# Designs tried in a protein design run: peptides against a protein of PDB entry 6O8C. Part 155

Target 1, 262 residues: chain A of PDB entry 6O8C
Amino acid sequence: VGLRYEKISLPKIHPRYDLDGDASMAKAVTGVVCYACRTASTLLLYQELMRKGVRWLVELVKDDYNETVHKKTEVVITLDFCIRNIEKTVKVYEKLMKVNLEAAELGEISDIHTKLLRLSSSQGTIESSLQDISSRLSPGGLLADTWAHQEGTHPRDRNVEKLQVLLNCITEIYYQFKKDKAERRLAYNEEQIHKFDKQKLYYHATKAMSHFSEECVRKYEAFKDKSEEWMRKMLHLRKQLLSLTNQCFDIEEEVSKYQDYT

## One batch from the design tools (peptide; made by RFdiffusion4, then SolubleMPNN)

Design b2_p23_5_s4 (from b2_p23_5, 8 letters changed)
Fold by OpenDDE base, seed 2:
Structure b2_p23_5_s4 (fold): chain B 262 residues (1-262), chain A 23 residues (1-23)
Amino acid sequence: as target 1 above (262 residues)
Amino acid sequence: EEEERRKEIEEEEKEEEEKKELE
């Protein structure tokens, strides 16, 4: 979801000298370029805020990762301890069986041992998944946030300032055209100046619209698309981490059932 | 009045050149 803005276009500029028409046209052009300046500023601000949000989300997911790794490590230690205890118990019972004690208890303990070993094997899969996640989050990984610094528009590009300069030039011409309109008739030299200013107005307006479209809007849209894709991937990764955490809890719960037999 | 307007145009051209240097 990105900022909504209206598509803007320049009014038609007629080549005919008309003081009333030229003043009206200049006013309309000023309005359009003014809107472009404001929109460019808003789009820039949005991107800067999104970059902050991206950095925040990366840190959040890294914290989630570290918590999951910690939980996994805890479960591994507990599981290994339980396995070692069961193995000791099995050895004791094997020695006792040589002295005619009941075989039924040894069978049950052996089954528990087998189940614990299966759980230990599943921990290897969790570890592999965590390593994959770590690699994706690492610098240069598939989920690196380097794109946020490269894509879109930046304050250093000075797009808003460039547009503002053009707007100032256009506005000055508009004010002159407003004065010219009030005079109703210009002297020959003033008429020639008016015609030249009209050409300058067209040049500045066209430059402003091209800059706005190519350097502001297009780059913003590219940034927006990349941000949406990246965010979806990050949210999916976070869900994966939660799933791995839950698997660790499930294993811990199952191990706890067997601790009473040790 | 015409000379003043000529000077204003020359000043505007200078300001535009200075703005181009800032770009």
Scores: peptide ipSAE 0.016, ipTM 0.543, DockQ to the pose 0.016
Fold by OpenDDE base, seed 3:
Structure b2_p23_5_s4 (fold): chain B 262 residues (1-262), chain A 23 residues (1-23)
Amino acid sequence: as target 1 above (262 residues)
Amino acid sequence: EEEERRKEIEEEEKEEEEKKELE
């Protein structure tokens, strides 16, 4: 899970004035910072896609929850109806038993009643579990998606654009260094300008790499870690919902066996 | 010499403007 990217570092910058060396160095720096720009863009895109996915998954799980609640409600109604009918039947047989009639049938019906009451008790546990799930999915709950908006990098941060500006500055210096190299020898003043440009290039490159590392990569990694953790929890929750749904079906099936007595 | 210095200043001003537009 996540994007793979290579670790990049700036080439060593030699303090000595060397037109050939400086042009080569500037080319290498340009390449590194260009890679940083592209990588930052890719990391941003990944996060934006993940945010969309998170929102989608939240809605999906909410739908699953609502379906489970609906099924639970249906089963509760059916079960309660069955219990009421069995209780009426028990009362009738109790009256008959006073006249020494059908004691064996009363025992069977009483056993059914006991089983239904046990099923009813399990519904309370299901309800409690659903309430817990609801609380976790609620705003401010343990599975809230607020982290997706807080963590990582955003288009509004303009990290890619900031890096691009620095890349442009570096690229311009690189092109000048190519020209300087072609001249083979510079006048004293031009040599001084070249030296100053070399310092500027170093400054821009260092700034770009720091920004990339601290504002792009680090924040991306934090987002990635949070997303993986959250995703695991959400998938687990979906499994819990499925389990609860299956329990409701099991109860419904058991109740159906006793409908002939109601 | 003055023309090269002038070009350098113009490039610096352009970079500052580009930076300002992106802030």
Scores: peptide ipSAE 0.016, ipTM 0.566, DockQ to the pose 0.016
Fold by OpenDDE base, seed 5:
Structure b2_p23_5_s4 (fold): chain B 262 residues (1-262), chain A 23 residues (1-23)
Amino acid sequence: as target 1 above (262 residues)
Amino acid sequence: EEEERRKEIEEEEKEEEEKKELE
């Protein structure tokens, strides 16, 4: 869910000299560019907050991964210990079977050994899955957060400040046009200045809107899209990690049932 | 005429400052 903003457009600028119309137009342009400045600031803030959230989530998932790896290692040690003990027991009972003793017990122990070996084989799959997760979280991996530093707008770009400069120029012309309107009629020289200022206003406004659209909005949308995609992948990875953790607990529980035979 | 020239110079200086801030 990204920030919703309204698409803004410049009002139509009439080429005709009209003191009342030009003052009204300049007011409208000032309003539009002011909205662009505020929107750009809001979009920047959103991205900065999202970057913090991304970094936090990466660290959280890394911690979860490390805990899962630790649990997996614990289970492997326990399982290997149980297997070794059962193998020793099997060897003893095999010797006893040569004298036709303890046949039923040997069968049960052999079945346990087979089950433990199957559990051990599943550890390879868990390890492979953990390695895949590690590779995805590693620098340069599919879930690396490098995009968050590259995509979107940054405070260092000074986009809001650049827009504010243009807004200041526009606002100055607007205030002059208010004065011109109050005069009701301008002398020839002042009329020519007004016409030139109107062209300057158009230039600044167009520059502001282009900058806003290309450097603020477009980059924000790209950041938003990438963040949404990345977030979905990270959430899925967390689910996978949880599944692996649960598998480790399930194996540990199963092994615990056989500890009485060792 | 001198006040108009002063305003033109101030506008040129503002445009140069604007250009520096926008670059």
Scores: peptide ipSAE 0.014, ipTM 0.535, DockQ to the pose 0.017
Fold by OpenDDE base, seed 1:
Structure b2_p23_5_s4 (fold): chain B 262 residues (1-262), chain A 23 residues (1-23)
Amino acid sequence: as target 1 above (262 residues)
Amino acid sequence: EEEERRKEIEEEEKEEEEKKELE
């Protein structure tokens, strides 16, 4: 589950000149953009941590894959050895059967041989499954982690810094509007400056909110969705690897039952 | 008038710096 944040919006900016209203509005805008800065920082941190987690999980799954391949190889060697020994035994019993000896025992050994060959065939299926997993984990595969570097927001985007600059401008205007409010009445020139600053405030605020929504939130949500999907697939793949490992153990156990005949 | 002009120039310079920081 990704980070939860509150949906924010700018207060309504009235075009009417009102020193009290403008100071209150500017305060509210400052608060909203301040929250946006903090939220953007938190969202960025989350994504950076998730990227580290993604890299870690990739390495972990690669290790699991290698372990499974190793186990499969071990079982193949053991199985092949057992098959060769049973085949030698079959040949001996066939010679004895020519003199009408040990016919029942030959039947039993032949059945074991058939079972071992069936187990050997199942190794091909395991190998195919491992190859599929390898292809999915390979560069350009369906489970490649390249998306983690492309999706979302990055420190290099300077989104937090950009928002902070806008917040600073807004804050300065807010402090001026507090002073203007304290004056209760402005001269004509100061009134014109106030009106101009109000337009600047609107511009900065709108820019900040647009940047926050489009560059921070939207990209974060895309990253979050992609990461969740990818994570589910990776965990499923890990379970598949465990299943394949267990199949190898099952084969090894079955082969061990016949070692006394070799 | 001179103080207004100085404030306008200082605001223009600040806007230009902010624009550079936002790029």
Scores: peptide ipSAE 0.015, ipTM 0.552, DockQ to the pose 0.016; fails the geometry check

Design b2_p23_6_s1 (from b2_p23_6, 11 letters changed)
Fold by OpenDDE base, seed 1:
Structure b2_p23_6_s1 (fold): chain B 262 residues (1-262), chain A 23 residues (1-23)
Amino acid sequence: as target 1 above (262 residues)
Amino acid sequence: SISEEIGKKLKEEYENFLKKLEE
């Protein structure tokens, strides 16, 4: 369930001149646009926090990757060493076998050698998997974080500030309409000004709401969707790395069983 | 305020995501 923000809409603006109605309408508009400003700020903050989180996660996963690679390398070295030692032992026992000595032991050692070679082969699969992960994390890869810098809203867009400017204009008109209401009746010229201000109010309000919906909400939603998708992929990647690490440990444990022969 | 509530929800979602990532 995604972040639920309330869908806000402007009140209906009646074309008729009505001081009481216009004041009430202006108040409502002010409230709506004020909410839009605050919401836009919150959405921006969320995105900025998420960007920080994304960067953090990327570094974390890179560390995990490096650790896994290190472990894999360690196991490869150990395994290769063990194989070499077993091969030397096999050669010795083969010589002894020529004189009908140690036949049973030779069979056992040969079996161990075969098992070790199988384990060595499995390392190739681990290596391939690590390479795949590396490619996915690389620039241009499927898990690149470039989207986080491109998608959504940014402080540099000045969306909140732009909305605030419009809100200020709207608020000024609202206060004037409140005064106009208190006068109960306006002179002809003042009435005309009121009507013009009402048009300006409408213009500012619609501009604010359009900006909010198109530049703030829509972009936020796009960012959110991409972030969720990316996060799921990253989690899966971490699990893969863990699996590979565990495989390395399993191989190491298996090799340790044969250390008495090395 | 509605904005505060939205902020709290956003924060919670973010924290939940982070927790999942740490698992």
Scores: peptide ipSAE 0.020, ipTM 0.555, DockQ to the pose 0.050; fails the geometry check
Fold by OpenDDE base, seed 3:
Structure b2_p23_6_s1 (fold): chain B 262 residues (1-262), chain A 23 residues (1-23)
Amino acid sequence: as target 1 above (262 residues)
Amino acid sequence: SISEEIGKKLKEEYENFLKKLEE
């Protein structure tokens, strides 16, 4: 899960004064930085969507947990009721056996009782598992989503806007270089301005790419890695919940077989 | 705009992903 982006680099900037070359270079730089801006925006959007998704998934899993707990509780009540009833039945049959009646039936009921007790013992394991899951989902737990708010880039960082400002500066220089190219030859003063602008362009471009790499891409990658790890854990947890739910249903089904004896 | 289109696509892809998670 994640967006793929192309690694971009600035074109080689030649120090030589060349109106045609400089215009071409400036165009290329503009393109690269423009791509960086767009990419940064896309990466930001992705992260924002992921944050929403993370919140959604947390709520989903919490709902699943609650449903599982509810089901477990229901099963426990039913099971306990059945056990109590069977125990009463056993006592009755034991009394009857003293009168030499229905000894064979007592054996069957006793076996059922044993089976129910086994089922009851499994509830402890389910409870323990649910407690573990609850602890993991709790605030400060291993599956806390605090990372989603901490990692990555945020709109408040204004990274896209910062890059856009630099892009605007670069674009302005590019258009000037197009004009310079059209003049074919510049006066000395204009030539010096051109050279200075070229330096400015380089500075802005370098700053843009550095910012893009360090503040956008790197942080995005960190966010992505964390999100993937967290997502795997959450999915596993969800599967565990489903398993526990199924166990509850299985127990309920098994208990239902003995309800006729209660 | 190009950005809007990308945004729409990303949103759609993500929504699809979320739907898969619900399965």
Scores: peptide ipSAE 0.021, ipTM 0.529, DockQ to the pose 0.031
Fold by OpenDDE base, seed 4:
Structure b2_p23_6_s1 (fold): chain B 262 residues (1-262), chain A 23 residues (1-23)
Amino acid sequence: as target 1 above (262 residues)
Amino acid sequence: SISEEIGKKLKEEYENFLKKLEE
C-alpha cells in the first residue's frame, strides 16, 4: 500500500562562476524540482482517493453492522417466542404430572427449555459484541475516520501550486543561463546578474525541496501509516461482524429444530 | 503494482521534461 517515489536530492551547486557548469546545474535543479511538483501532485491525489475510499468503507461497514443487528433482532424475537411457548408447555406438563402422566415427555421439554435458555444467554454476548462494534464506529471511537481529515496533505494547502511557483522561477533562471552559456562571455554587469541569479536559484531550489520534504513527503508518510493501521482494524471489524452474523444464523437454525415442540 | 506504475510514469515524465528543456 502506498506510492513509491524516488528519493530526490539537489545537485551540488558550486560557487565558482562557470557558464557551462551553471547552465548544466540549473537544468538539473529544474528537473529535480519539476519531479517534486509532479510527485507532490500524485501524493495528494493518492490521499484524496484514499479519503474517498475510507468514507466508502465506513459506510459499507455501517451497512454490514445494521444488517447484523437486524438479523440478531429477528433471532431474538424468534427465540423469545419459542421460549415462551416452551414455558407454557412445561407448565401444562407439570399439571399433568400431578395426575400421573408420563415424566419422559416433561424431561424432553425441560431439556429443550434449558437449551433455549443457553441460546438466549449467548445472545447477550452477541449484543455486547455489537455494542462494542457500535462504540468503535461511533464518532470519537477507535475506528473513527477523523485521522483521514487531519493527517496528510490537502488541496487547500496548495503545496503543488507553491512548488510550481518556485519551479517557474527556477525555470526562468535556467533559460537565462542557457542564453548566458550561448554568449560564451558576459559583460561585468551581466556576470554580476548571473551570479545573483545563481544565488536566487539556490534559494528557490532549497525552499522547494524543503517544502516538498517537510510538507508533502513527511505528511504523506504519516497519512499512509495511519491509513494502513486503520484499514487493518476495519478489516478485522468486518470479519467480526461476519462472525456475529454467522452466530445468529447458527442460533436461528438451532431454534428452528425446536419450533415443532411449540 | 499501481505504485510502481506511478513511479515509472513520473520518471518518464521527468525524463521527458528534461529532454524538452534541452531543446
Scores: peptide ipSAE 0.020, ipTM 0.550, DockQ to the pose 0.840
Fold by OpenDDE base, seed 5:
Structure b2_p23_6_s1 (fold): chain B 262 residues (1-262), chain A 23 residues (1-23)
Amino acid sequence: as target 1 above (262 residues)
Amino acid sequence: SISEEIGKKLKEEYENFLKKLEE
């Protein structure tokens, strides 16, 4: 999971004045920084897409949660109604038993009542689990998506634009070095300018690579790691919700077997 | 281009991710 990028490094810059070598070096530097710009843009796009995906998944899980809560509520109402009816029946049979009537039927109804009470107790566990899930999904909870807004790089950081500015400066120097190479020999003043521009190129390139590594790559990796961790937790939560839903259906089915006795 | 390849890979990864969420 995640974009694989190639580790890039600046070419070695030789301090020696060499018009051919300097032009070649400048070309290579331009290529590396161009790659950094493109990579930074791609990493940003990846993160933005992941943020959209995270929001989508949160809404999906919230919908699943609401459906589970609804089903649980329905089952509780049905179960409580069934219990009340069975309790009324038990009272009637207890009165009859006082006159030694219907003892066998009373035993059966009493057993059903006991089973229903056990099912009712399981609803408490489901409720507790749902409350836990709600807490985890709530703002500030363990599964909150706040990390997606905090981690990584954002368009507002303007990292790509900053790198592009540096790339433009580097490219300008490269084109000048290409012209200098074509001249084969520079006058003293032009030679000094060339040397100075070489220092500027080094400065811009170093700044670009530092920015790329520290502000783009590092933050992307942090975002990626956090997203993977969060996704695993969300998948687990979704499975838990499905399990709870199935438990509700199982209880409903069990209750339906006893409704004929009420 | 490298950017297009990365974009394609990203799309594939995203689609695979969504598919895994549906499973």
Scores: peptide ipSAE 0.019, ipTM 0.530, DockQ to the pose 0.049; fails the geometry check

Design b2_p23_6_s2 (from b2_p23_6, 12 letters changed)
Fold by OpenDDE base, seed 5:
Structure b2_p23_6_s2 (fold): chain B 262 residues (1-262), chain A 23 residues (1-23)
Amino acid sequence: as target 1 above (262 residues)
Amino acid sequence: DESERIRKELEEFYEEFLEELEE
């Protein structure tokens, strides 16, 4: 998801002195730069809203992580308790076997013990996975949101304000060119001023377009691309976390089947 | 108006994102 904007370009500026043509050109330039200002503002707003969303999502995932860690810890405690109880039972039955008592129960208990130990081993894998997730969510991790503060445009850059200043200069010249057009013919001095203003218009317009392209559009696109990449990674991470949670529940359920033997 | 539109689009995006997580 991203904002769609139209690529804008300056109209061709003819070097020839033409009051009608120059007024029309100035009008077109004013329109283009005005669009750039509005677009820059919209792009900035989008990025600021996305930054808020990113922060929200990070906190959400951290909460999910903490819940998963809590669940894992609960399962570990339960599992360890069951293992200790089964081990005590195994020791009792081993002593009974030395006295030629029933061996059938020992086999079953031993099998349960083996299964519990296997489940305990799987907890180690879950722990490792959780540690990996924690490292990724850490401030220096792969899923850190530091990029959101670095990439893109920010209000402090004052890009919209800078463009607006240039737009004001351009608009002033445009209004003068409208007046010049209405005069139909200018005196020599006024003609020279008109020519110089046309050069100024070109300068301001070029500066505005360069600023818009390099400082607004390019940075926005970089931010957008980075945000999409980051969101995909966060989605994957959350799925992994859910999988780990489900594994914990599965282990807990399996352990509950053996609690009757303790 | 434009701000509100952008906000709604972002909200929809996040809702879709969350729905995908539930699958």
Scores: peptide ipSAE 0.020, ipTM 0.634, DockQ to the pose 0.025
Fold by OpenDDE base, seed 1:
Structure b2_p23_6_s2 (fold): chain B 262 residues (1-262), chain A 23 residues (1-23)
Amino acid sequence: as target 1 above (262 residues)
Amino acid sequence: DESERIRKELEEFYEEFLEELEE
């Protein structure tokens, strides 16, 4: 997953004074930097939308967590109630046993009690797992979303605007070079201006491409990689929550088998 | 148009993510 964009590079800029070549070169440079501007905008948009998605997913997982906690709590209450009732029954049968009555039934009830206690112990493990998940989702935890607002590019960076300024400068020189080409030959002073403008063009173009590659593309790729890693971890966490929920249901079902004895 | 493309791509990503949870 991620946006696909083509690799772009500046055309070779020849130092030789050539009105036709310079106009063609300037046109190509304008096109490349224009593409960089549009691409930078698209990459920024992707990241902004992804950030919204990250926030949404965090809330979703928190809801899942809360539901699991709720179910766990419900099962604990039911289990504790069942245990208390069985314990009362055990006490009654123990009294009967002392008077040599109902000895066979006592063994069965005692076994049920032992099984219920084992189920209660498993609830402790579930609780520990939920606490671990809560810790991971908490601020500063391993699954915190702080990276989402730190990594990548942001509107406040004004990268698109900065590139646009450079593009404007480049475009202006390009249009001048078109005019120069139409003149076929320039006077000495105009030739010197053309040469200086060519240097400026090179400067602006290089600056634009460096900014695009280092401040837009590189940061985008870092954001993308981190987002994918984070998403995989979140997927795993949701699976863990589902597993814990299922364990709660299994315990509840098992307890229901013994309710007839209570 | 570009915004819509990006939105669709992200939606597909999340759909795949949710499908993996159901498996």
Scores: peptide ipSAE 0.021, ipTM 0.641, DockQ to the pose 0.042
Fold by OpenDDE base, seed 3:
Structure b2_p23_6_s2 (fold): chain B 262 residues (1-262), chain A 23 residues (1-23)
Amino acid sequence: as target 1 above (262 residues)
Amino acid sequence: DESERIRKELEEFYEEFLEELEE
């Protein structure tokens, strides 16, 4: 999961005035910062795609939850109906037993009643589990997706644009250094300008690399880690919902065995 | 365009990821 990118670093700085060396250095710096710009863009895109995926998954899980709740409700209704009918039957047979009739049948029906009550108690557990799941999915819950909006980098941060501005400045200096190299020798004033531009180039480059590292890479990594954790929890939640659904089906099947007595 | 290539690759990755989630 996630994008692979290469670790980048600025070339070594040589303080000595050297037209050939400075041009080569400037070229290398331009390349590094260019890579940073592109990488920042791809990292941003990844995060935006993940945010879409997160929203989609939330809706999917909510649907699963609703389906489970629906099934649970259906089973509860059926079970309650069955219990009521069995209770009526028990009352009838109890009256008959007072005159010493149908004692064996009463025992069987009473056993069924006991089994149904146990099934009913299990529904309470399922309900509690569903409530817990609901709370986790609710706003402010443990599985809320608010982190997706808070963590990482966003288009509004304009990190790519900021890096691009710095890249433009660096590139301009690089092209000037190419020209300077072609001149082979500069006049005193031009030499001084070259030296100042070299300082500016490193300033911009350092700023770009710091911004890339602190505002792009670091935040991306935090987002990635959070997303992976959240995703695992969501998948587990789906499995829990499936388990609850299956429990409801099992109860329904068991109840169906006793419907002949109601 | 390099940007378009990267976008396509990311989309493919995303699709694969979603498929895994649905399984």
Scores: peptide ipSAE 0.020, ipTM 0.616, DockQ to the pose 0.033
Fold by OpenDDE base, seed 4:
Structure b2_p23_6_s2 (fold): chain B 262 residues (1-262), chain A 23 residues (1-23)
Amino acid sequence: as target 1 above (262 residues)
Amino acid sequence: DESERIRKELEEFYEEFLEELEE
């Protein structure tokens, strides 16, 4: 789950002044930091898309919840109607019993009444479960998506831009080192500048790699982990909703069997 | 076993979702 990226490391930087070696090293560093920039951008994009996905999924699950509630309500209405009708029938048969008529039928109707009442009780359990689910989906609930806004990297952090600035500095030095290489020999002052630039390049590269690792990769991994955990919980919740829906259908089916007696 | 199945389902979900959003 999540984006795969390659582990990157800076090439070894030799302290010795070497125009050819320094140009090659600078090229390699440029490549590594360039990869870091691209990767950081991709990781950021992934997180932003996931945040959208999280919001979407929340809405989807809420819709599922509402559908389940609707179905439950429908069943409750039907069940209550059947119960009322059966109760009326029971009363009629009780009157008939006073003259010792229809005793067997009264027993059957009474049994149906008892079964319907049990089904009604089960609806209460379903209602309680739905309330629990609603609570979990509510703001501040166990399935709140506030983490998605807090964890990971954000565009406002400007991590990609910061890395790009460092990359630009490194690239500039690389181009200069390429020119220096072409000159084969540098004057003393130019050589000193080259040495200083090499130090700067190292500094920028190290800063870039540190920033990439600590501010981009680490935070992304944390976001991914929390996302996975949250998604598992959401999937479980959906399964619970499906179970409740099926229970409602089962009850409806049972009630339909008794409608002929009302 | 069930955990692995869930992980796989999530992975597929993420991939499909991201693919749709990137289009």
Scores: peptide ipSAE 0.019, ipTM 0.562, DockQ to the pose 0.038

